# Designs tried in a protein design run: peptides against a protein of PDB entry 4Z5W. Part 54

Target 1, 305 residues: chain A of PDB entry 4Z5W
Amino acid sequence: IPDVFLELNKLWYFSAQSNLFNGEMPRSLSNSRSISLLSLRNNTLSGQIYLNCSAMTNLTSLDLASNSFSGSIPSNLPNCLRLKTINFAKIKFIAQIPESFKNFQSLTSLSFSNSSIQNISSALEILQHCQNLKTLVLTLNFQKEELPSVPSLQFKNLKVLIIASCQLRGTVPQWLSNSPSLQLLDLSWNQLSGTIPPWLGSLNSLFYLDLSNNTFIGEIPHSLTSLQSLVSKENAVEEPSPDFPFFKKKNTNAGGLQYNQPSSFPPMIDLSYNSLNGSIWPEFGDLRQLHVLNLKNNNLSGNIP

## One batch from the design tools (peptide; made by RFdiffusion4, then SolubleMPNN)

Design b2_p13_2_s4 (from b2_p13_2, 7 letters changed)
Fold by OpenDDE base, seed 4:
Structure b2_p13_2_s4 (fold): chain B 305 residues (1-305), chain A 13 residues (1-13)
Amino acid sequence: as target 1 above (305 residues)
Amino acid sequence: PAKPTSSGFLTTE
């Protein structure tokens, strides 16, 4: 990418995703006063990520995903006072989330999907201070770590939480009950154990639940049959709209089905590939908005209602 | 090895 962005003093949106750009980000781009949305996703850009937050006063969205960047997560990003959305997916950081992210009050949507992030406890302890955080994607990180269950963790404004395919141990964490605005939860492809907690059915905005491919035991909580967002459309909470797409992947190596917005996901309960027992509750018939109920590969018995 | 699920998981990459 040429170093010409100083001349582009009116450039608000720069989208150059899915090209063959290599080398470092040009310094003039990292100092752009005009740019609001920057997407360089799916290129071969390299070097360390550096943004001059004192210059980049209009930066609201940053997508650098699927590049060959190296080094540390830029600890100065919280100084980008308007920066709301960050996609750093598939950047091999091999790092912890910077402590400075405690001060990231502008942050609304963050993805580190498949970015070799380590220490989930530290990550969640830091990110809970992001008072405006609505979307958090941490898929394909924290390999074989334990999902912290510390009740003091608070993500009050969280709408989308995706921590899939981490081989995480532990249970469904009680601190998620402190996120009453949660609309989408994906904890699939982990090693989570215990029972599915009944309080999960109290998340009245939860329309997409994926707990598939874990080691959950016991009965399906009857409270899941009363998920208000799946009973009625009337409680349609403000849709989370991160500036980055989502992908439903069957494996790490395949392209996924693209979803441009979380609201484009079909209303779903996926509890497949667990060790759940008992019956399918007839009251699942009350979930008139439910598009997908996936209970396959469990130990369920009785009649299909 | 965990049996591959046909449902998949969500990511942003």
Scores: peptide ipSAE 0.563, ipTM 0.852, DockQ to the pose 0.691
Fold by OpenDDE base, seed 2:
Structure b2_p13_2_s4 (fold): chain B 305 residues (1-305), chain A 13 residues (1-13)
Amino acid sequence: as target 1 above (305 residues)
Amino acid sequence: PAKPTSSGFLTTE
């Protein structure tokens, strides 16, 4: 990418995704005062990520995903006072989330999907201080760590939580009950154990639940048959979705089906590939908005309602 | 290894 962004003093949106750009990010781009949205996703950019937050005063969205960047997570990003959305997926950091992210009050959407992030306990402890955080994606990190269940963790404004394919141990954490606005939860492809907690059915906005491919036991909590978002068509408040797409991957190497916004996901309960027992509740028939009920590969018995 | 689910999992990559 040429170092010509000083002359582009009116450039508001720069998208150069899915090209063959290599080398470092241009210094003039890292100092752009005009850019609001920057996407360099799916290139071969390298070096350390550096953004001059004192210069980049209009930066609201940053997508650097699927690049060959190295080194530390930029600890100065919280100084980008308007920065709302960050996609750092598939950047091999081999790092913990910086402590400075406690101060990241502008942050609304964050992805570190497949970024070799370590220490989930520290990550969640830091990120809970981001009062405006609505979307958090931490898929393919924290390999074999324990999902913290510390009740003091609070993500009050969280709408989307995805921590899939981490081989995480532990249980469904009680602190998620402090996220009453949660719409989408994906904890699939972990080693989570215990029972599915009944309080999940109290998350009235939850329309997408994936707990598949874990080690859950016991009965399906009957409270899931009363998920309000699946009973009645609530007006999906089109909250501003993150500026980055989501992908549903069948495995780590498959191309994912792209979804531009969380509201484009079909309403779903996926509890497949667990050790759940008991019956299928006939009251799942009350979930008139439910598109996908996946209960396969469990120990369920009785009649199919 | 747990068999891959038909649904898969969500990412941003």
Scores: peptide ipSAE 0.564, ipTM 0.852, DockQ to the pose 0.693
Fold by OpenDDE base, seed 3:
Structure b2_p13_2_s4 (fold): chain B 305 residues (1-305), chain A 13 residues (1-13)
Amino acid sequence: as target 1 above (305 residues)
Amino acid sequence: PAKPTSSGFLTTE
C-alpha cells in the first residue's frame, strides 16, 4: 500500500479487504486524522501494528484480521477515544490481553478469533472493565485452559459472547447470569461439563444458544422452554452490528457460512453432542420463534413431543 | 478429534 494517505485529508472509509497487499501499513495511514473506518482484512500485511491514536481522532472501526502482523497487541489502542470495533482475528500474537484495555471505554466490539491469545482468566478480568463492550469473540484461543466461574466477573452490556473451539474446561459460568442483554451465546466445541444451568432461561433476549460438542450431563433445564425472545417476536431493536462479519465453520479447515450481523442468525438452541438425559419437554412447542432445535447425539429418552 | 457438528462454531475469520 503506497504512503499517500496524507494527501487524502477527506478519506473517511478505506476498505482494501481480500487483496494481495504486503509489507507494513503506511505511516500516513497510521497517522490519518480523517479516517473513521479502516478495513485491511485478508491481506499479507506484516510488521508491528502501530496506530498513532493522538492523530487518528476519527478512527471508529479497525479490521486487520487475517494478516501476517507480528509482535504484541498494541497497548495504546485505548487512547483511540472513538475506536469502537476491533477485528484482530487470525493474527498470531501469542500474547495476553494488555492491561491497558481496562480503560477501553469506547470499545463495543472485539474479536481475537484464532489469534493465539493466552490466559482467559486475565482476558476476562481485563475486558469486564470495558463498560460499553457488547460483542466479544474469543474463538480458537486459550487451548485447554479453564473457563473462569468467578461470580465477581461482570459483563453488564454484553449481547454477543463467542468462546468456541478452545478446548476449555469448567462449567457454564454463573457470571453470565449478570448479562441480562445477552442475545447470542456460543460455547460450543469445548470440554465444558456439569449440568446446563436453569438461569440460562432467564436471559430474555437470548435467541441463539450453542452448547454443542461439550460434556454436559443431566436433564435439559425446563426454563429453556420459557426463553422470552423465542416465545414472542419482541421488536429486535436493530442495534448497530459489529463492523465485521461472522462465519459458521463446520471445522477449522473449511470456509464458513457468512453472516453480516448477529440478527441474521436463525433463532437456535443447539445442545447436540453432549451426554444429556431425560425427556424432551413438550413446552418446546411454545417457542414459536425457534427455527433450529438440535438435540442429536445425547442420551435423551421418552416420547418426542 | 472434535466430533463434526452439523451447526459448527462461530468465528470472525
Scores: peptide ipSAE 0.554, ipTM 0.854, DockQ to the pose 0.623
Fold by OpenDDE base, seed 5:
Structure b2_p13_2_s4 (fold): chain B 305 residues (1-305), chain A 13 residues (1-13)
Amino acid sequence: as target 1 above (305 residues)
Amino acid sequence: PAKPTSSGFLTTE
C-alpha cells in the first residue's frame, strides 16, 4: 500500500479488504486525521500494528483481520478516544489482552477470533471494565483452559458473547446472569460440564443460545420454554451491529455461512451433542418466534410433543 | 477428527 494518505485529507472510509497487499501498513495511514473506518481484512500485511491515536482522532472502526501481523497487541489503542469496533481475528499474537484495555471506554465491539489469545481469566477481568462493550468474540482461543465462574465478573451492557471452540472446561458461569441485555450466547464446541442452569431462561433478550457439542447432563431446564424474546415479537431493539461480519462454521476448516448482522441469525436453541436426558417439554410450543430447536444426539426419551 | 457436528460455531473470520 503506497504512503500517500497525507494528501488524502478528506478520506473518511478506506476499504481495501480481500486483496493481495503485502508489507507494512503505511506510516501516513497510521497518522491519518480524516479516516473514520479502516478495513484491511484478508490481505498479507505484516509487521507490528501501530496506530498514532493522537493523530487518528476520527478513527471509529478498525478491521485488520486475516493478516500476517506480528508482535504485541497495541497497548495504546485505548487512547483512540472514538475507536468503537476492533476486528483482530486470525492474527496470531500468542499473547494476553493488554492491561491498558481496562481504560477502553469507547470500545463497543471486539473480536480476537482465532488469534492465539491466552489466559481467559485475565482477559475477562480486564474486559469487564469496558463499560460500553456490547459484542465480544473470543472463539478459537484459550485452548483447554478453565472458563472462570467468578461471580464478581460483570458485563452489564453485553449483548453478544461468543466463546466457541476453545475446549474450555468448567460449567456455565454464574456471572452471565449479570448481563440482562444478552441477546446471543455461543459457548459451543467446548468441554463444559454439569447441568444447564435454570437462570438462562431469565435472560429476556436471549434469542440465540448455542450450547452444542459439550458434556452437559441432566434435564433441559423448563425455564427455557419462557424465554420472552422467543415468545413475543415486540422487543427486537435494532441496535447498531458491529462493523464486521460473522460466520457460522460447521468445522474449523470449512467456509462459514456469512451473517452481516446478529439480527440476521435465526432465533435458535441448540443443545445438540450433549448427554441431556428426560423429555422434551410440550411448552416449547409457546416459543412462537423460535426458528431452530436442535436437540439431536442426546439421551432424551418419551414422546415428541 | 471430531465428527462434523451439524452444530456450527460462530467466528468473525
Scores: peptide ipSAE 0.565, ipTM 0.853, DockQ to the pose 0.610

Design b2_p13_3_s1 (from b2_p13_3, 4 letters changed)
Fold by OpenDDE base, seed 3:
Formats: structure tokens, sequence, C-alpha cells
Structure b2_p13_3_s1 (fold): chain B 305 residues (1-305), chain A 13 residues (1-13)
């Protein structure tokens, strides 16, 4: 990418995703005063990620995903006072989340999906201080770590939490009960154990629940049959989605379906590939907004309602 | 087929 962005003093949106750009991010781009949305996703850019936050006063969205960047996560990003959305998916950092992210009050949406992030306990302890954080994607990190269950963790404004395919141990964490605005929870493809907690049914905005491919035991909580978002149409809070897309794949090698907004996901309860027992509650019939109920590969018995 | 959750993936070209 040429170093010409100093002349582009009115450039508000720069999207150069899915090209063949290589080398480092140009210094003039890292110092742009005008850019609000920057997407360089899916290129071969390299070097350190550096942004001059004192210059980049209009930066609101940053998508650098799927590049060959190296080194540490930029600890100065919280100084970008308007920066809301960060997509760092598929950047191999091999790092922990910087302590400076405790001060990242502008942050609303963060993805580190498949970015070789380490120490989930530290990550969650830091990110809980981001009071405006609504979307958090941490898939394919923290391999074989334990999902912290510390009740002091608080994500009050969290709407989307995706921590899939981490081989995480532990239970469904009680601290999620402190997230009453949670709409989407994906903890699939882990080694989570214990029972599915009944308090999940109290999450009135929860329309998408994926707990598939874990080691959960016991009965399906009857409270899941009363999920208000799946009973009534009225609770579709169209909030501003993150500027980065989500992908649903059938397998790791398959093409993914792209979803630009969490609201575009079909309402779903997926509890498949666990060790759940007991009956399918007939009151699942009350979930008139539910599109997908997946209970396959469990130890369920009785009649199908 | 193992259903994978929602991931951030590269947009297909």
Amino acid sequence: as target 1 above (305 residues)
Amino acid sequence: SKDTGNYMFMSPP
C-alpha cells in the first residue's frame, strides 16, 4: 500500500479487504486524522501493528484480520478514544491481552478469534473493565485452559459472547448471569462439564445458545422453555452490530456462511454432543420464535413431544 | 459432520 494517505485529508472510509497487499501498513495511514473506518482484512500485511492514536482521532473501526502481522498486541489502542470495533482475528500474536485494555472505554466489539491469545483468566479480568463491551469473540484461543468461574467477573453490557473451540475446561460460569443483555452465547467445542445452569433461562434476550460438543450432564433445564426472546417477537433489539462479520461453518474445512449481524442468526438452542439425560420438555413448543432445536447425540429418553 | 459454532473467518474471496 503506497504511503500517500497524508494527501487524503478527507478520507473517512478505507476498505481494501481481500486483496493481495503485502509489506507494512504505510506510516501515513497510521497517522491519518480523517479515517474513521479502516479495513485491511484478508491481505498479507506484515510487521508490527502501530497506530498513532494521538493523530488518528476519528478512528472508530479497525479491521486488520487475516494478515501476517507479528509481535505484541498494540498496548496504546485504548488511547484511540473513539475506537469502538477491533477485528484482530487470525493474527498470530502469541500474547496476552495488554493490561492497558482495562482503560478501553470506547471499545464495543472485539475479536481475537484464532489469534494465539493466552491466559483466559487475565483476558476476562482485563476486559470486564471495558464497560461498553457488547461483542466479544475469543474462539480458537486459550487451548486447554480453564474457563474462570469467578463470580466477581462482570460484563454488564455484553450481548454476544463467543468462546468456541478452545478445549476449555470448567463449567458454565456463574458470572454470565451478570450479563442480562446477552443475546448470543457460543461455548461450543470445549471440554466444559457439570450441568447446564437453570439461570440461563432468565437471560430474556438470549435467542442463540450453542453449548454443543461439550461434556455436560444432567437434565435440560426446564427454564430454557421460557426464554422470553424465543417466546415473543418483541425483544429483537436491533442494536448496532459490530463492523466485522461472523461465520458459521459445518466443519473446520467447509466454506462458512457469512452473517453480518448477530440478529441475522436463526434463533437456536444447540445442546448436541453432550451427555444430557431426561426428557425433552413439551414446553419447548412454546418457543414459537425458535428455528433450530438440536439435541442430537445425548442420552435423552422418553417421548418426543 | 461436526457443526462448528460462529467463528470469525476470512470472507471467501
Scores: peptide ipSAE 0.264, ipTM 0.762, DockQ to the pose 0.117
Fold by OpenDDE base, seed 2:
Structure b2_p13_3_s1 (fold): chain B 305 residues (1-305), chain A 13 residues (1-13)
Amino acid sequence: as target 1 above (305 residues)
Amino acid sequence: SKDTGNYMFMSPP
């Protein structure tokens, strides 16, 4: 990418995604005063990620996903006072979340999917301070760590939480009950154990629940049959979606189906590939908005309602 | 591939 962004003093949106750009980000781009939306995803850019947040005062969205960047996570990003959306998926940092992210009050959407992030406890302890955080994607990190269940953790405004395929141990964390606006929860492809907690059914905005491919035991909580978002069409005011797409994959090696918005996912309860027992509740029939109920590969018994 | 991460998974086949 040429180092010509100083002359582009009115450039508001720069998208150079899905090209063959290599080398480092131009210094003039990292100092752009005009850019609000920057997307360089799916290139071969390398070097250290550096953004001059004191210069980049208009930066609201940053997508650097699927590049060959190295080094540390830029600890100065919280100084980008308007920065809302960060997509750092598939950047191999081999790092922890910087402590400075405690101060990241502008942050609304964050992805570190498949970015070799370590220490989930520290990550969640830091990110809980991001009062505006609505979307958090941490898939394919924290391999074999324990999902913290510390009740003091609080993500009050969280709408979307995806922590899939981490081989995480532990239980469904009680601190998620402090996220009453949660719409989408994906904890699939982990080693989570215990029972599925009944308080999940109190998450009235939860329309997408994926707990598949874990080690959950016990009965399906009857409270899941009363998920309000699945009973009635909530006119969910489409909150501004993150400026990055999601990819739903059949497996880690498959190509993903792209979804631009979480609302584009079909309403789903997936509890498949666990050790759940008991009956299928007939009251699942009350979930008139439910498109997918997947209970396969469990120890369920009785009649199918 | 446009696969830039932000992965969600389907249940196993």
Scores: peptide ipSAE 0.356, ipTM 0.878, DockQ to the pose 0.837
Fold by OpenDDE base, seed 4:
Structure b2_p13_3_s1 (fold): chain B 305 residues (1-305), chain A 13 residues (1-13)
Amino acid sequence: as target 1 above (305 residues)
Amino acid sequence: SKDTGNYMFMSPP
């Protein structure tokens, strides 16, 4: 990418995604005063990620996903006072989340999907201070760590939590009950155990629940049959989600279906590939908005209602 | 296409 962004003083949106760009991010780009939306996703960019937050005063969205960047997670990103959305998916940091992210009050959406992030306890302890954090994607990190269950963790404004394919141990954490605005929860492809907690059914905005491919035991909580978002069409206010695409894949190596917004996911309860027992509740018939109920590969018995 | 985004996984068929 040429170092010509000083001359582009009106450039608001720069999208160079899905090209073959290599080398470092141009210094003029890292100092752009005009750019609000920066997407360099799916290139071969390298070097350390550096942004001059004092210069980049208009930066609201940063997508650097699927590049060959190296080094540390930029600790100065919280100084980008308008930066809301960060996609660092598939950047191999081999790092912990910086402590400076406690001060990241502008942050609304963060992805470190498949970024070799370590220490989930520290990550969640830091990120709980991001009061405006609505979307958190931590898939394919924290391999074989324990999902912290510390009740003091509070993500009050969290709408989307995806921590899939981490081989995480532990239980469904009670601190998620402090997230009443949660719309999408994906904890699939872990080693989570225990029972599915009844308080999940109290998450009135929860329309997408994926707990599949875990080691959950016991009965399906009857409270899941009363998930308000699945009983009635709550008008999910389409908040204009910034360009933060989700990809639903069959496996880590497969091509994925792109979903631009969490609301584009079909309403789903996936509890498949667990050790759940008991019956299927007839009251699942009350979930008139439910598109997908996946209970396969469990120890369920009785009649199908 | 190299999926470049936030991954969600489908349960195996």
Scores: peptide ipSAE 0.281, ipTM 0.832, DockQ to the pose 0.811
Fold by OpenDDE base, seed 5:
Structure b2_p13_3_s1 (fold): chain B 305 residues (1-305), chain A 13 residues (1-13)
Amino acid sequence: as target 1 above (305 residues)
Amino acid sequence: SKDTGNYMFMSPP
């Protein structure tokens, strides 16, 4: 990428995703006063990620995903006072989340999907201080760690939480009950155990629940038949989120379906590939907005209602 | 090329 961004003093949106760019980010780009949205996703860019936050006063969205960047997670990003969205998926950091992210008050959406992030306890302890954090994606990290259940953890504004395919141990964490605005929860492809807690049915905005491929036991909580978002059409005001695409895969090797917004996901309860027992509740018939109910590969019995 | 998923939701096999 050429070092010409000093001359582009009116450039607001720079999208150069899915090209063959290599080398480092040009210094003039890291000092741009005009750029609000920057996407360099799916290239072969390298070197240390550095942004001059004192110069980049208009930066609101940063997408550097699927590049060959090296070194540390840039600890100065909280100084970018308007930066809301960060996509660092598929950048192999082999690191912990920086302590400076406790001060990241502008942050609304963060992805470290498949970024070799370590220490889930430290990550969640840091990120709970991000008061505006609505979307958190941590899939394919924290290999074989324990999902912390510390009740003091608080993500008050969290709408989307995805921590899939980490082989995490533990139970469904009680601190999620402190997230009443939660719309999407994916904890699939872990080693989570115990029972599915009844308080999940109190999350009135929860329309997408994936607990598939775990080691859950006991009955399906009857409270899931009263999930308000699945009983009635809530007018989810689609706040225009900046381009933060989600990808649903059937397996690790399959092509993903792209979803631009969480609202584009079909309303779903997936409890498949567990050790759940008992009956299917007839009251699942009250979930008039439900598109997918997946209960396959469990120990369920009785009649199908 | 379909961008091979930055954000992976994993369905059961």
Scores: peptide ipSAE 0.293, ipTM 0.829, DockQ to the pose 0.626

Design b2_p13_3_s2 (from b2_p13_3, 4 letters changed)
Fold by OpenDDE base, seed 3:
Structure b2_p13_3_s2 (fold): chain B 305 residues (1-305), chain A 13 residues (1-13)
Amino acid sequence: as target 1 above (305 residues)
Amino acid sequence: SKSTGNYMFGSPP
């Protein structure tokens, strides 16, 4: 990428995703005063990620995912006072979340999917201070760590939480009950155990629940039959979606389906591939908005309603 | 086939 962005003093949106760009990010780009949205996703860019946040006063969205960047997570990103969306998926940092992210009040959407992030306890303890954080994607990190159940953790404005495929141990954490705006929860492909907690049915905005491929036991909580978002079409005010797409794989080896917004996901309860027992509640018939109920590969018995 | 909710948000697999 040429170092010409100083001359482009009116450039608001720069998208160069899915090209063959290599080398470092141009210094003029890292100092751009005009750029609001920057996407360089799916290239071969390398070196250290550096942004001059004092110069980049208009930066609102940053997508650097699927590049060959190295080194540490840029600890100065919280100084980009308008930066809302960060996509660092597939950048191999081999790092912890910087302590400076406690001050990241502009942050609304963060993805570190498959970024070799370590220490989930520290990550969640830091990120809970981001009061505007609505979307958090931490899939394919924290390998074999324990999902913290510390009741003091609070994500009050969280709408989308995805921590899939981490081989995480522990239980469904009680601190999630403090997230009443939660719309999408994916904890699939972990080693989570215990019972599915009844308080999940109190999350009135929850329309997508994936707890598949864990080690959950006991009965399906009857409270899941009363999920308000699945009973009635609430006019979910389409809040501004994160500027990065979501990918749902059907198979580990298959291409993912792209979803541009969380609202594009079909309303779903997936509890498949657990050790759940008891009956299927007839009251699942009250979930008129439910598109997918997946209960495969459990120990369920009784009548199918 | 296991339902793989592999949400690789922001990048194709």
Scores: peptide ipSAE 0.265, ipTM 0.748, DockQ to the pose 0.126; fails the geometry check
Fold by OpenDDE base, seed 4:
Structure b2_p13_3_s2 (fold): chain B 305 residues (1-305), chain A 13 residues (1-13)
Amino acid sequence: as target 1 above (305 residues)
Amino acid sequence: SKSTGNYMFGSPP
């Protein structure tokens, strides 16, 4: 990428995704006063990620996903006072989330999907201070760590939480009950155990629940039959910020279906590939907005209602 | 195509 962004003083959107760009990010780009949306996703860019947040005063969205960047997560990103959306998916940091992210009040959407992030406890302890955080994607990190169950964790404004394919141990964390605006929860492809907690049915905005491919036991909580977002249409899913695409994959090696918005996901309860027992509640028939009920590969018995 | 982004996995095939 040429170092010409100083001359582009009116450039507010730069999208150079899915090209063959290599080398480092141009210094003029890292100092751009005009750029609001920066997408360099799916290139071969390298070096350290550096942004001059004092210069980049208009930066609102940063997508650097799927590049060959190295080094630490830029600890100064919280100084980018308008930065809302960060996609660092598939950047191999091999790092913890910086402590400075406690101060990241502008942050609304964060992805470290498949970024070799370590220490989920520290990550969640830090990120809970991001009062505006609505979307958090931590898929393919924290391999075999324990999902913290500390009740003091508070993600008050969290709408989308995706921590899939981490081989996480532990139980469904009670601190999620402190996230009443949660719309999408994906904890699939972990080693989570215990029972599915009844309080999940109290998450009135939850329209997409994926607990598939875990080690959950016991009965399906009857409270899931009363998920208000799946009973009535009234819960308009707020559209997340632009330039934060989701990819639903069947496995790590498959191509994913791209979804630009969480609202594009079909309303779903996926509890498949667990050790759940008991019956299918007939009251699942009350979930008139439910598109997908996946209960396959469990120990369920009785009649199908 | 290597979809590059925020991955969700859903149920195994």
Scores: peptide ipSAE 0.259, ipTM 0.802, DockQ to the pose 0.781
Fold by OpenDDE base, seed 5:
Structure b2_p13_3_s2 (fold): chain B 305 residues (1-305), chain A 13 residues (1-13)
Amino acid sequence: as target 1 above (305 residues)
Amino acid sequence: SKSTGNYMFGSPP
């Protein structure tokens, strides 16, 4: 990428995704006063990520995903006072979340999916201080760690939480009950155990629940038949989506379906591939907005209602 | 359809 961005003093949006760019980010780009949205996703860019936050006063969205960047996560990003969305998916940092992210008040959406992030306890302890954080994606990190259940953890404004395919141990964490605005929860492809907690049915905005491929036992909590977002249409608040797409794989070997907004996901309860027992509640018939109910590969018995 | 919940966020297929 040429070092000409100083001359482009009116450049507001720069998208150069899905090209063959290599080398480092040009210095003039890291000092751009005009750029609001920057996407360099799916290239072969390398070196350390550096942004001059004192110069980049208009930066609101940063997508550097699927590049060959190395080194530490940039600890100065919280100084970018308008920066809301960060996509660092598939950047292999081999690092912890920086302590400076406690001060990241502008942050609304963060993805570190498949970025070799370590220490989930520290990550959640830091990120709970981000008061505007609505979307958090941590899939394919924290391999074989324990999902912290510390009740003091609080994500008041969290709407989307995805921590899939981490081989995480533990239970469904009680601190999620402090997130009343949660719309999408994915904890699939872990080693989570215990029972599915009844308080999940109190999350009135929850329209998408994936607990598939875990080691959950006991009955399906009856409170899931009372999920208000799945009973009635009235509460679908169109919130601003993150500036980065979501990808859902139908199979480990299949291409992922791209979803540009969380609202584009079908309303779903997936409890498949667990050790759940008991019956299917007839009151699942009250969930008039539900598109997908997946209960396969469990120990369920009785009649299908 | 088998939804496997592997949200590989930000990765093109």
Scores: peptide ipSAE 0.219, ipTM 0.720, DockQ to the pose 0.131
Fold by OpenDDE base, seed 2:
Structure b2_p13_3_s2 (fold): chain B 305 residues (1-305), chain A 13 residues (1-13)
Amino acid sequence: as target 1 above (305 residues)
Amino acid sequence: SKSTGNYMFGSPP
């Protein structure tokens, strides 16, 4: 990428995603005063990520995902006072989330999917201070760590939480009950155990629940039949979606389905591949908005309602 | 077979 961004003093949006760009990010781009949205996703860019936040006063969105960047997570990003969305998916940091992210009040959406992030306890302890955080994606990190259950953790404005494929141990964390606006929860492909907690059914905005491929036991909580978002069409206020898309691979060989917004996900309860027992509640028939109920590969018994 | 739904959220394919 040429180092010409000093001359582009009116550049508001720069998208150069899905090209063959290599080398480092241009220094003039890291100092752009005009740029609001920067996407360099899916290139071969390398080196340390550096942004001059004192210069980049208009930066609102940063997508650097699927590049060959290395080193530490930039600890100065909270100084980018308008920065709302960050996509660092597939960047191999081999790092913890910086302590400075406690001060990241502009942050609304964060993805570190498959970024070799370590220490989930520290990550969640830091990120709970991000009062505007609505979307958090931490998939394919924290391998075999314990999902913290500390009740003091609070993500008050959280809408989307995805921590899949981490082999995490522990239980469904009670601190999620402090997230009454949660719309999408994915904790699939972990080693989570215990029972599915009944308080999940009190999350009135929860329309997408994936707890599949865990070690959950006991009955399906009857309270899941009372999920209000699945009973009635709430006017899902289309909250501004993250500037980064979500990807769901159905099969390892299939191209990932791209979802541009959380509302593009089908209303779903997936509890498949657990050790759940008891009956299927007939009251799942009350979930008029439910598109997918997946209960396969459990120890369920009785009649199918 | 465990359905290998690799949820690569925020990660382009």
Scores: peptide ipSAE 0.041, ipTM 0.715, DockQ to the pose 0.114

